# Peptides against a protein of PDB entry 5HB3, part 51

Target 1, 150 residues: chain A of PDB entry 5HB3
Amino acid sequence: RQMQDRCMSEYNQRIRNAPEGSIDPFRMACYKIIGRCDLSNRSLDGLQTDVNDWIWLQFNLARETDRSLELAGESYGLAELQASIREIGLKHFPKTAAEDTNGSFGMFFYLQILAGMFEQAIAYLYPFSYVDAVHFAIALTYYGLLRPVD

## One batch from the design tools (peptide; made by RFdiffusion4, then SolubleMPNN)

Design b1_p16_1_s2 (from b1_p16_1, 12 letters changed)
Fold by OpenDDE base, seed 1:
Structure b1_p16_1_s2 (fold): chain B 150 residues (1-150), chain A 16 residues (1-16)
Amino acid sequence: as target 1 above (150 residues)
Amino acid sequence: DLLEKLLKEWTKLLLE
């Protein structure tokens, strides 16, 4: 808690008071990750990041905390992450095989798997790659992660 | 909005 508070303090101080161009984006990233600073902005400003970096950051920031202790703007858990993944999927990934021009369906499948959205992930993958969807479904079922709809 | 910006940047990176 003390470390988190210090990170938050330093983060806020730098954001407010640092001269333009003087902010080390890596240092700010450290504060964001360690201190979970400014959870409304779940990106690393000034850094070139890819999808893997983003999803890694999301999981690092996501915490199941006692909601009673969190300010409304600071609540970010798995449910919120899953909601974000759904929104991303709706906006930026192909919905059907016919819409897939660049093979990006695999990335969205991957994001859903990481977020524990197993049923949705399999359902999504199925029209793109039947064989792969079946293999993943078998594996997920074997590990008790997939809930077959009765 | 931030997610959209990130996705746009990522899409550009993936296409490159």
Scores: peptide ipSAE 0.011, ipTM 0.386, DockQ to the pose 0.146
Fold by OpenDDE base, seed 3:
Structure b1_p16_1_s2 (fold): chain B 150 residues (1-150), chain A 16 residues (1-16)
Amino acid sequence: as target 1 above (150 residues)
Amino acid sequence: DLLEKLLKEWTKLLLE
C-alpha cells in the first residue's frame, strides 16, 4: 500500500510539473505497471508498442479486487478487459469471411483466447477456418476449458 | 481515440 501510494504520488507530480518533452516514457510506464496509476488511460504514452505489448499491459493492470475497496472509477478486472476486447472486435475486425480483406481474423481470435472467451473465440473462428476451429475446440474441451453443450 | 490510434499502428505493423 505504501509503495502504491508513493508511485501514484510520483506519477501525478511528474505529469503536473514536468516540462514538456522531459518525461521519460519508460519511467512513466514503470509507475503505471507497478503502481497501477491512471487506470483510465491503459496505454504506454511515448512508447512504440504492438498488440502483444498492449494485451500484456491490459492483463497486468487487470485485477479482481473487491469493488468496495476500489475508489470510484478505477475498477479494472477481467470482465472489463473482456468487454474492451468485444468492443475492439466489433469496430476493427471482420465479422464474416467475406469482410476479411487482410487476414486479421486470427488476431481477434488470439485476443479472445487470451481473455478466456473460449466459446466466443471458437464461434468467431468457425466461419473463417472450419478445420482450425474444430482443432481448437477439441483441445479446449480436452483441457476442460470448453464445455460441449449436450 | 487511443484505442483507435493503437489499432491503426498495429494494423500497419501486421500488414508490413
Scores: peptide ipSAE 0.011, ipTM 0.413, DockQ to the pose 0.149
Fold by OpenDDE base, seed 2:
Structure b1_p16_1_s2 (fold): chain B 150 residues (1-150), chain A 16 residues (1-16)
Amino acid sequence: as target 1 above (150 residues)
Amino acid sequence: DLLEKLLKEWTKLLLE
């Protein structure tokens, strides 16, 4: 807790008071990760990041905490993460097999699986790769993670 | 392929 408080203090101080262009983005990233600072902005500003970096950050920041103990706008749990994944899916990934030009559907499937969106993931994958969707569905069902509907 | 690799890795993790 002491470390987190220090990170938050340093983060806020630098964001507000540092001269323009003087902020080390890697240092700020460290403060954000350790201190969970500024959860309204769940990105690493000034850094080139890919989808793996992004999703890693989201999971590191996500917490299931008592909402009453969190500051307004600082609540970020699994539900918010799942909502974010849905949003990026709508913006950046193919919705149908006909729209798939680069095979990126697999990445969105992967993101949904990571977020525990198993039913949605299988439903999404099915039109792109029937065989793979069936195999994943069987596996997820076997482990009790998928809830088949009659 | 990527999906096959993911399936294999996930299967291993779930069996642990």
Scores: peptide ipSAE 0.014, ipTM 0.420, DockQ to the pose 0.040
Fold by OpenDDE base, seed 5:
Structure b1_p16_1_s2 (fold): chain B 150 residues (1-150), chain A 16 residues (1-16)
Amino acid sequence: as target 1 above (150 residues)
Amino acid sequence: DLLEKLLKEWTKLLLE
């Protein structure tokens, strides 16, 4: 807790007081990750990141805490992450095979699987790749992660 | 905005 508080203090001080262009983005990233600073901004500013870096950061920042103990602006758990993935899917990924020009459906499927959205992931994959959807459904059912509807 | 940028970069990498 003391280390987290120190990281939060240093992060806030540097954002507010550091001269423009003097901030080390790697140092700020360390403070953000360790201190879970500014959960409203779940990105690493000044760094080149890809989708894997983004999703890694989301999971590192996500915590299942008692919502009653957290300030409303600092609550970020699995449910919020899943909601973010749903929103991303609606805005940035193909809804049908006819809309898929770049084969990006696989990335959205992957993000849903990582977030534990198994039923939604299979339902999404099915119209793009029937065979793959069936194989994943069988595997997920075998491991008790997918609940088949009777 | 960040996600859109990430997706564009990722798409570019996949097509390369």
Scores: peptide ipSAE 0.018, ipTM 0.411, DockQ to the pose 0.155

Design b1_p16_1_s3 (from b1_p16_1, 11 letters changed)
Fold by OpenDDE base, seed 3:
Structure b1_p16_1_s3 (fold): chain B 150 residues (1-150), chain A 16 residues (1-16)
Amino acid sequence: as target 1 above (150 residues)
Amino acid sequence: DRLEALLKKWTELLLK
């Protein structure tokens, strides 16, 4: 708790008082990751990041905390992450094989798997790649992660 | 807006 408070204090002080262009983005990233600072902005500003960096950050920031202990407005858990992935999917990924122009369906499938959205991931993959969907379904069932609906 | 900008950047990177 003391370390988190210190990180928050230093993070806020730097954002408010640092001259423009003088902020070390790596230092700010450390405060964000370790201190979970500014959870409303779940990005690493000033850094060149890809989708893997983004999803890694989301999982590191996500915590299952008792709602009673979280200050109003800063709750971020797995449910919120899953909701974000759904929204991203609706806006930026193909919904059908006919809409797939660049083969990006695999990335959305990957994000859903990482987020534990197994049933939705298989359902999404099925029209794009039947064979792959079946293989993943078998594997997920074997490990008890997919519950086949009777 | 920042998320959209990030996603746009990623889509551009995935398309190269």
Scores: peptide ipSAE 0.024, ipTM 0.417, DockQ to the pose 0.090
Fold by OpenDDE base, seed 1:
Structure b1_p16_1_s3 (fold): chain B 150 residues (1-150), chain A 16 residues (1-16)
Amino acid sequence: as target 1 above (150 residues)
Amino acid sequence: DRLEALLKKWTELLLK
């Protein structure tokens, strides 16, 4: 907790007081990751990142903490992450096989799996790749992670 | 561990 508080303090101080162009984006990234600073902005400013970096960051920031101890703006858990993935899916990924021009459906499937959205992931993958969807469904069912729908 | 390995393998195939 002490380290987190120090990171938060340094992060806020630098954001407010640092001269323009003097902020090291890597240092700020460290503060964000370790201190979970500014959870309203779950990105690494000034750094070129890809989807893997993004999702890695989301999971590192996500915590199931006592919400009574957190400000409303500082609440970020699995539910919020899942909501973000749904939103990204709606905006940036194909909804149907007919819309898929670059094979990006696999990435969205991957994000859903990582977030524990197993039923939704399988349902999404099914029209794009039937065989793969079945394989994943079998595996997820075997481990008790996939709930059958009546 | 087995599930993670399987998911990783298949995910890698899907991302290619």
Scores: peptide ipSAE 0.007, ipTM 0.340, DockQ to the pose 0.053
Fold by OpenDDE base, seed 2:
Structure b1_p16_1_s3 (fold): chain B 150 residues (1-150), chain A 16 residues (1-16)
Amino acid sequence: as target 1 above (150 residues)
Amino acid sequence: DRLEALLKKWTELLLK
């Protein structure tokens, strides 16, 4: 808690008071990760990041805690993460096999799996790769993670 | 129900 408070204090101080162009983005990233600072902005500004960096950050920031206990007065949990993944899917990934030009469907499948969206992930993958979808479905069912509705 | 049954069957076959 003390470390988190210090990180948040430093983060806020630098954001507000640092001269333009003097902010070290890596330092700010450290404060964000360790202190869970500014949960409304779940990105690493000034850094080149890919989808793996993004999703890693999301999971590091996500907590299933009472909102009243959050320092920023904001909560970010699994539900919000899942919502973000859905939004990204709608904007950046193919919806059907016919729209797939670069094979990026696998990444969206991966993101859904990481977020525990198993039924949606399998449903999404099925039209792109039937065989893979079936194998994943079998495995997920074996571990009791998939809830077939039919 | 049908999908669940198929998945169970396939799982059993793979684990034998």
Scores: peptide ipSAE 0.024, ipTM 0.439, DockQ to the pose 0.018; fails the geometry check
Fold by OpenDDE base, seed 4:
Structure b1_p16_1_s3 (fold): chain B 150 residues (1-150), chain A 16 residues (1-16)
Amino acid sequence: as target 1 above (150 residues)
Amino acid sequence: DRLEALLKKWTELLLK
């Protein structure tokens, strides 16, 4: 807790007071990750990031905390992450095989799997790759992660 | 907005 508070303090101080161009984006990233600073902005400013970096950051920031102990605006858990992934899917990824011009369906499938959205992931993958969807469904079922619809 | 920008960039990169 003391370290987190210190990170937050340093993060806020630098954002507010640092001269333009003097901010080390890697240092700020460290504060953000360790201190979970500014959860309203779940990105790494000044860094070139890819989808893997983004999703990694989301999971690092996501915490299941007792809502009673969280300050207003600091709640970011798995449910919020899943909601974000759903929103991303609706906006940026193909909904059907006919819409898939770039083969990006696999990335959205991957994001859903990482977020534990297994049923949705399989349902999404099915029209793009039947064989792969079946294989993943079998595997997920084997591990007890897929809830078969009764 | 930043997420959308990032996603747009990623989609562009994936299309390449």
Scores: peptide ipSAE 0.026, ipTM 0.436, DockQ to the pose 0.091

Design b1_p16_1_s4 (from b1_p16_1, 14 letters changed)
Fold by OpenDDE base, seed 1:
Structure b1_p16_1_s4 (fold): chain B 150 residues (1-150), chain A 16 residues (1-16)
Amino acid sequence: as target 1 above (150 residues)
Amino acid sequence: DKLKELLEKWTKLLLE
């Protein structure tokens, strides 16, 4: 907690008071990751990142903590991440095979798997690739990760 | 190269 508080303090101080162009984005990234600073902005400003970096960051920031101790807007756990993935899916990924122009369905499937949205991931993949959906379903079932629908 | 481009595009979208 002491480390987190220090990171938060340094992060806020630099954001507010640092001269323009003097902020080291890597240092700020460290503060964000370690201190979970400014959870309303779950990105790494000033850094070139890809989707893997983004999702990695989301998982590193996500915590199931006592919400009573969190400030307003600072609650970010797995549920919130899953909600974000759902929203991204609705906005930016193909909903049907007919809408898929660049094979991006695989990325959304991947994001859902990482977030533990196994049933939704399989359901989503099924119309794009039946064979793959079945194979993943078998594997997920074998490991006890896929829940049968009641 | 195409994959990288796609990932970059998606990253941008995800960060919005």
Scores: peptide ipSAE 0.012, ipTM 0.328, DockQ to the pose 0.672
Fold by OpenDDE base, seed 3:
Structure b1_p16_1_s4 (fold): chain B 150 residues (1-150), chain A 16 residues (1-16)
Amino acid sequence: as target 1 above (150 residues)
Amino acid sequence: DKLKELLEKWTKLLLE
């Protein structure tokens, strides 16, 4: 708690008081990751990041903690991450093979798998690649991650 | 390369 309070204080102080162009993005990233500061903004500003960096950050920020223990009253767990992925999917990724112009369906499938959305991931992949969907379904079932439908 | 460009593009989309 004390460490989190200190991280939050330093984070906010730098955001408010740092001279223009003097903010070290890596230091701010440390406050973000370690202190879980400003969970409403789940990005690393001023750093070159890719989708893997983004999803890595989301998982690092996600905690299954009691809301009462959160300093700023912000809660972000796996459920919220999964909800975010669903929303991103609806907004930015193809729904059918006919809508896929750049092959981005694979990335959305990947994000769903990482987030443990296995049933949704298989259902999504199925119309794009039947064979791959079946193979993944078999593998996920083998590892006990996918519940077979009765 | 092209892969990096695509990943950056997708990251930007995910952050919107």
Scores: peptide ipSAE 0.013, ipTM 0.333, DockQ to the pose 0.711
Fold by OpenDDE base, seed 5:
Structure b1_p16_1_s4 (fold): chain B 150 residues (1-150), chain A 16 residues (1-16)
Amino acid sequence: as target 1 above (150 residues)
Amino acid sequence: DKLKELLEKWTKLLLE
């Protein structure tokens, strides 16, 4: 807690008081990760990041905490992450094979799997790759992770 | 239920 409080303090101080262009984005990233600072902005500003960096950050920031003990804007758990993935999927990933121009469907499938959205992931993958969807469904069922509807 | 049965069948066949 003491370390987190210090990170939060330093983060806020630098955001408010540092001259424009003087902020080390890596240092700010460290404060954000360790201190879970400013959970309303779940990105690493000033850094070039890919989808893997983004999802890694989301999971590092996500915590299952008692929401009753947290201040507004400090609650970020798995449910919020899953909601974010759904929103990103709707905006940035192909919904059908006909829309897939860059082969990015696999990445969205991957994100859903990581977030434990197994039923949605399989349903999404099915029209893109039937064989793969079936194999993943079998594996997920074997491990008790998939809940078939019928 | 039908899908579950199918998945269980294939799981058993492939992994046991």
Scores: peptide ipSAE 0.019, ipTM 0.509, DockQ to the pose 0.018; fails the geometry check
Fold by OpenDDE base, seed 2:
Structure b1_p16_1_s4 (fold): chain B 150 residues (1-150), chain A 16 residues (1-16)
Amino acid sequence: as target 1 above (150 residues)
Amino acid sequence: DKLKELLEKWTKLLLE
């Protein structure tokens, strides 16, 4: 907790008081990751990142903790992560095969799988790739991760 | 139910 408090303090101090152009984005990233600073902004500003970096960060920041114990007064757990994945899906990924122009459906499927959204992932993949959806569904069912209701 | 049927069908095809 002391380390987290220190990270939070340093993070906030630099954000507020650092001269323009003097902020080291890598240092700020370290504070964010270690201290879980500013959970409302789950990005690494000033760094070139991709979707893998983004999802890695989300999982590192996600904790199942009592909200009352969070320093920032904010909670970010698996449920919030899953909600974020849903929102990203709605905004940035094709909803149907007809909307798919660049084949990005696979990335959204991947994100849903990582977030444990197995039923939603299979349901999403099915119209894009029937065969792949079936194969993944079989595997997930075998391991007891998929709970088909229909 | 449709998903279950599909899973059963494909499981048989892949394992037999």
Scores: peptide ipSAE 0.019, ipTM 0.487, DockQ to the pose 0.019; fails the geometry check

Design b1_p16_2_s1 (from b1_p16_2, 10 letters changed)
Fold by OpenDDE base, seed 1:
Structure b1_p16_2_s1 (fold): chain B 150 residues (1-150), chain A 16 residues (1-16)
Amino acid sequence: as target 1 above (150 residues)
Amino acid sequence: SKEDAIKEELLAKLRE
């Protein structure tokens, strides 16, 4: 599309002409997310965000990179992402409420949701926060992302 | 520190 071509052109022009560190980090993020420019660089240096926003950005960038790799013969699709999230969960996040000392369960819940692991995410959240789990289950059901069990 | 470790591991997994 013309918009994407324009975005790439602007990105290339700015990266060549602008002094190092002078480009607005938010603008850089826009070039990467919308324009899919230079996705090999995913550091997002200078962009101050919370961890949830950072994760969201990384997932968006990774998905496009994965698509490009698929064309090159390498595949990192949804299944591989979900496997990675499971592995990260086993290593770094509490499995039960008794193991939760810093409230990090929410981050793992968030990762699972972003990876499309809706049923698993709700099941995981339930023992930590009953109310939140029920509310998310209702919302996901409304949008057709969760099927209620009989 | 734990957050940083998670970020690093996530990045490593996404680069595989």
Scores: peptide ipSAE 0.226, ipTM 0.827, DockQ to the pose 0.092
Fold by OpenDDE base, seed 4:
Structure b1_p16_2_s1 (fold): chain B 150 residues (1-150), chain A 16 residues (1-16)
Amino acid sequence: as target 1 above (150 residues)
Amino acid sequence: SKEDAIKEELLAKLRE
């Protein structure tokens, strides 16, 4: 809490006094991730990341917390995120191996895993890579994240 | 690019 409060204070000071674009993008990312500051702006402008890192950042910004502890605009529910991921999947990612032209199935698998959609992720991966799906299934089961199927 | 499209769509959904 102390760290968060400090981040909030610094963020508020900087956004009021600093010219636009003058704040270090990495520092801004820290304010958002740790301080939960201004989460309505999630583009992380100026921060160059690959898609995997970008996804990771977005998922960290999206969390289901008690609304009494955070401003409504500073939180995003996991359920809503999962719904969004499903929709993105339907639109942008291959449904079968036959539709896969560039190997993008792995990215969608990654998204699902980060969103806690373990059963769906494994089911999705299975037709693309049987071996990988089995390995992940075993691992997830070990950690109690995947229920064994009879 | 496909990556950009995914990012934009995700951002749009997060802003809803």
Scores: peptide ipSAE 0.214, ipTM 0.815, DockQ to the pose 0.103
Fold by OpenDDE base, seed 2:
Structure b1_p16_2_s1 (fold): chain B 150 residues (1-150), chain A 16 residues (1-16)
Amino acid sequence: as target 1 above (150 residues)
Amino acid sequence: SKEDAIKEELLAKLRE
């Protein structure tokens, strides 16, 4: 708790006193991930990452925890993130193998996995590559991320 | 890029 308070205090001090844009983007990310500071700002300005790293960061910010039990005063909603991923999928990615013209299904699969949407990801991948879907299903089950069917 | 568009859209959706 004291660590969280310290982080918040330091964050507030820095944002008030630091010149515009002078805060290290990585430090800012740490304040958000560890300190849960100012989570209303998710842009992570100045942090150059690929989509995979970016979604990983967003996943961490959108930690799936009960707010009542969280020591931090702010949190993201994982459900919101997942809902957004679903919407993005509907808009930007093929829904069936027949619609796949550019082979982008893999990217959406990966985004779903990174967002913790394991069952949906496997279901999505299956019509594109059942072999890969089975392999991932086995792996996810092994690591306790997918519930096997009895 | 498509990647940037996805990021921006995701951020926008999270702000709704």
Scores: peptide ipSAE 0.237, ipTM 0.830, DockQ to the pose 0.118
Fold by OpenDDE base, seed 5:
Structure b1_p16_2_s1 (fold): chain B 150 residues (1-150), chain A 16 residues (1-16)
Amino acid sequence: as target 1 above (150 residues)
Amino acid sequence: SKEDAIKEELLAKLRE
């Protein structure tokens, strides 16, 4: 893409010429997401976002890195990501509404959605918020990502 | 914090 090439060019210029730490964090994030520049560095220091945006950024950066690793014979694909999300879920997130003390169920729902675990995400959300689960199920069905029950 | 722990574990998994 023309935009990607432009971002790479600007990144290469700035990384060499700009004082260390002087590049705007949001601009740096754009170079990484769009330009795929220096994906080995995913710290995104100085970028202040909410946790959901942070997760989204990390997932995008990770997926791009996985492509390069796949070519090198090492891969962290979708299956591995989904397995990781399941493990994180078991360890850090409530299994039932009774276990939910801080409302963190939404984050796990979000992680599952980003990992393409749509059926599991809806099933997980249902006991916490029936209304939200139904609405998301309808939306996912509309986009062909969830099979409706006959 | 719990959020930090989750972020750390997520990063660890994504780097495997």
Scores: peptide ipSAE 0.252, ipTM 0.841, DockQ to the pose 0.091

Design b1_p16_2_s2 (from b1_p16_2, 11 letters changed)
Fold by OpenDDE base, seed 2:
Formats: sequence, structure tokens, C-alpha cells
Structure b1_p16_2_s2 (fold): chain B 150 residues (1-150), chain A 16 residues (1-16)
Amino acid sequence: as target 1 above (150 residues)
Amino acid sequence: SNLQQIQQELLQKLKS
């Protein structure tokens, strides 16, 4: 708690008082990840990142913490991450094979799998690649991650 | 590569 308070204080001070471009982006990332500062901003500015970095960050930010212990009024858990993934899917990814122009369906499938949205991921993949969907369904079922339907 | 381009585009969308 003391560490979090200190992080918040330092974060706020730097954001407000530091000259533009003078703040170490890695330090800011540490405040976000470790200090749980400014969780409403779920990106890392000033850093060169990729999709893997983004998803890694989301998982770190989506840590299940006892809300009662979080001094920060901001709660972000797995449910919120999953909601974000759903929203991203609706906005930015093809819904049908006919809409797929760049083969991006696989990326959305990947994101859903990472977020633990297994049933949704399989359902999504099925119209794009039947064979792959079946294979993943079998695998996920085998590992107890997918509920088999009669 | 095409993959890198797609990833970058996606990343921009995800950040928005």
C-alpha cells in the first residue's frame, strides 16, 4: 500500500510537472504495471510495442485483485479484458469469411484464446477454417478448457 | 512483411 501510494504520487507529479519528452517511458510503464497507476490508459506511450506486448500488458493490468484492497477506484479484471476483446472484435475484425479481406481472423481468434474465451474463439474460427476449429476444439476439450456439447 | 503490417495496423486499432 505504501509503495502504491508512492508510485501514484510520483506518477502524478511527473505527469504534471515534467517537461514533455523528459519522462522515461520505461519508468512510466513501471508505474502502470507495478504501481497500478492510471489504469484507464491501457497503452504504453513512447515505447515501441507490438500486439504481443499489448496483450501482455492487458493481462498484467487485468490482475485479479481484491477490490477491497485496491485504493485505486479503478477495477480491471479478466471480465473487463474479455469485454474489451469482444468490443475489438466487433469493431475491427471480420465477422464472416466474406468480410475477411486481409486474413485477420486468425489474430482475433488468437486474442480470444489468450483471454480465455475458448467457446467464443472456436465459434468464431469455425466459419473461417472448419478444420482448424475442430482441431482446437478437440484440444481444448482434452485439456478441460472447453465444455463439450452433446 | 505483410504480417508485420497487419500487426501494426491491429495495434493501432487496439490502442484506440
Scores: peptide ipSAE 0.044, ipTM 0.704, DockQ to the pose 0.646
Fold by OpenDDE base, seed 5:
Order: sequence, then C-alpha cells, then structure tokens
Structure b1_p16_2_s2 (fold): chain B 150 residues (1-150), chain A 16 residues (1-16)
Amino acid sequence: as target 1 above (150 residues)
Amino acid sequence: SNLQQIQQELLQKLKS
C-alpha cells in the first residue's frame, strides 16, 4: 500500500511536471504495472509493442485482488478485460467468413482463449472453421475448461 | 510481411 501510494505520487508528478517527451517510457511502465497507476490507460505509450505485449499487460492489470484494498479508480479485473475484448470483437473483428478479408478472425479467437472466454471463442470460431472449432472444443473439454451442453 | 501488417493494424484497433 505504501509503495502504491508512492508510485501514484511520483507518476502524477512526472505527468504534470516533466517536459514533453522526456519521460522514460520504461519507468512509466513500471509505475503502471507495479504501482497500478492510471489504469484507465491500458497501454504503454512510447514503447514498441505487439498484440502479445498488449494482452500480457491486460492480464497484469487485471489481477484478481480485493478491490476494496485498492485505491479508487485503480482497480481492473478479469471481468472488465473480458468485457473489453467483447467490445473489441464487435467493433473491429469479422463476424462472418464473408466479412473476413484479411484472416483476422484467428486473432480474436486467440484473444478470447487467452482471456478464458472458451465457450465464446469456440462459438466464434465455428463459422470460420468448424473443424478447428470442434478440435478445440474437444481439447478444452478434456481439460475441464469447456462446459458441455446438457 | 502480411502478418506483421495485420498485427500492426489490429494493435492500433486494440489500443483505441
């Protein structure tokens, strides 16, 4: 708690007082990840990142903790991450094979799997590749991650 | 590569 308060103080100070472009992006990343500062911005500015980096960050920020012990506005859980992924899917990814012009459906499937949205991931994949969807469904069921239909 | 281009575009969408 003391460390978090210190990180927030330093983060806010640097945001307000540092010359534009002079802030070390790695240091700011540490404040965000370790200090959980400014969770409304779920990206690492000034760093070259890919989709794997993005999802890694989301999981770190979405740590399962007692939110009552966190500072106001500095909490983010798996449920919020899953909601964000759903929204991203609706806005930016193909919903049918006919809409898929660049093969991006696989990325959305991947994101859903990583976020533990197994049933939704399988349902999404099915119209693009039913064979793959079935194979993943079998595997997920084997590991107890997919709930079979009663 | 085509894959890299797609990933870059998707990354921008994810950050928005």
Scores: peptide ipSAE 0.041, ipTM 0.692, DockQ to the pose 0.631
Fold by OpenDDE base, seed 1:
Structure b1_p16_2_s2 (fold): chain B 150 residues (1-150), chain A 16 residues (1-16)
Amino acid sequence: as target 1 above (150 residues)
Amino acid sequence: SNLQQIQQELLQKLKS
């Protein structure tokens, strides 16, 4: 698209030529989200963000687009997001209750749920909180989001 | 406040 080409051109020009701190971080965010510029960098610099903002950004960047239609040749969909969440889990979150020092398991459970990784989320939560895992499993089953093992 | 600090630390890990 002509608009996307223009956004990419402006984004690249600003990154290369603008003095440090002179670029509006919200404008840069718009280039990334709307213009799909520099999708390899999945963070927003210069903005105060929390975990909810981060995951929101990941979902917005995760678009099922035909790779042939994207000028940058970068495609990022739900599958790639789920792969990223798995990788983050392996690197930064406890795998067992014994490794949990600050209760961070809940955050990883939360991320998996948001990414639609329901079965994996329940399986992960189970050793940390049996009761909660069962309750979430019941709820997810009720809404048709969790398939029980046949 | 403790939960917020933990979330901030996790956010930094997620951005890395």
Scores: peptide ipSAE 0.042, ipTM 0.690, DockQ to the pose 0.714
Fold by OpenDDE base, seed 3:
Structure b1_p16_2_s2 (fold): chain B 150 residues (1-150), chain A 16 residues (1-16)
Amino acid sequence: as target 1 above (150 residues)
Amino acid sequence: SNLQQIQQELLQKLKS
């Protein structure tokens, strides 16, 4: 707790008082990941990141701890992350093959797989690529990751 | 709101 309080204090001080562009982005990343500072901002400013970096960060920031145990005003778990991915899918990705103009369905499939949303991922992929959906379903079942349809 | 903004920015980057 003392360490976290110090991290929060230092983070706030640097955000307010440091000259523009002078803050080490890696140090700020450490405050976010280790110190759990400013969890409402789930990006790493000043760093070039890709989808893998983003999802890695989301998983690291996702904790099973209660809000009351953290100084951060927000708690974020796997369930909330999965909900966010669902919302992203609804807003920004094609729902059917007919809606697919950019071939972006694969990216959403990938995000769902990374987030452990295996059943939803297979169901989503099926109308775009039947053969691939079946193959992934077989593989996921083999590894015990896919639940039987009830 | 910040999370949503970041996600939207990421998606925009991915589509570009």
Scores: peptide ipSAE 0.033, ipTM 0.631, DockQ to the pose 0.077

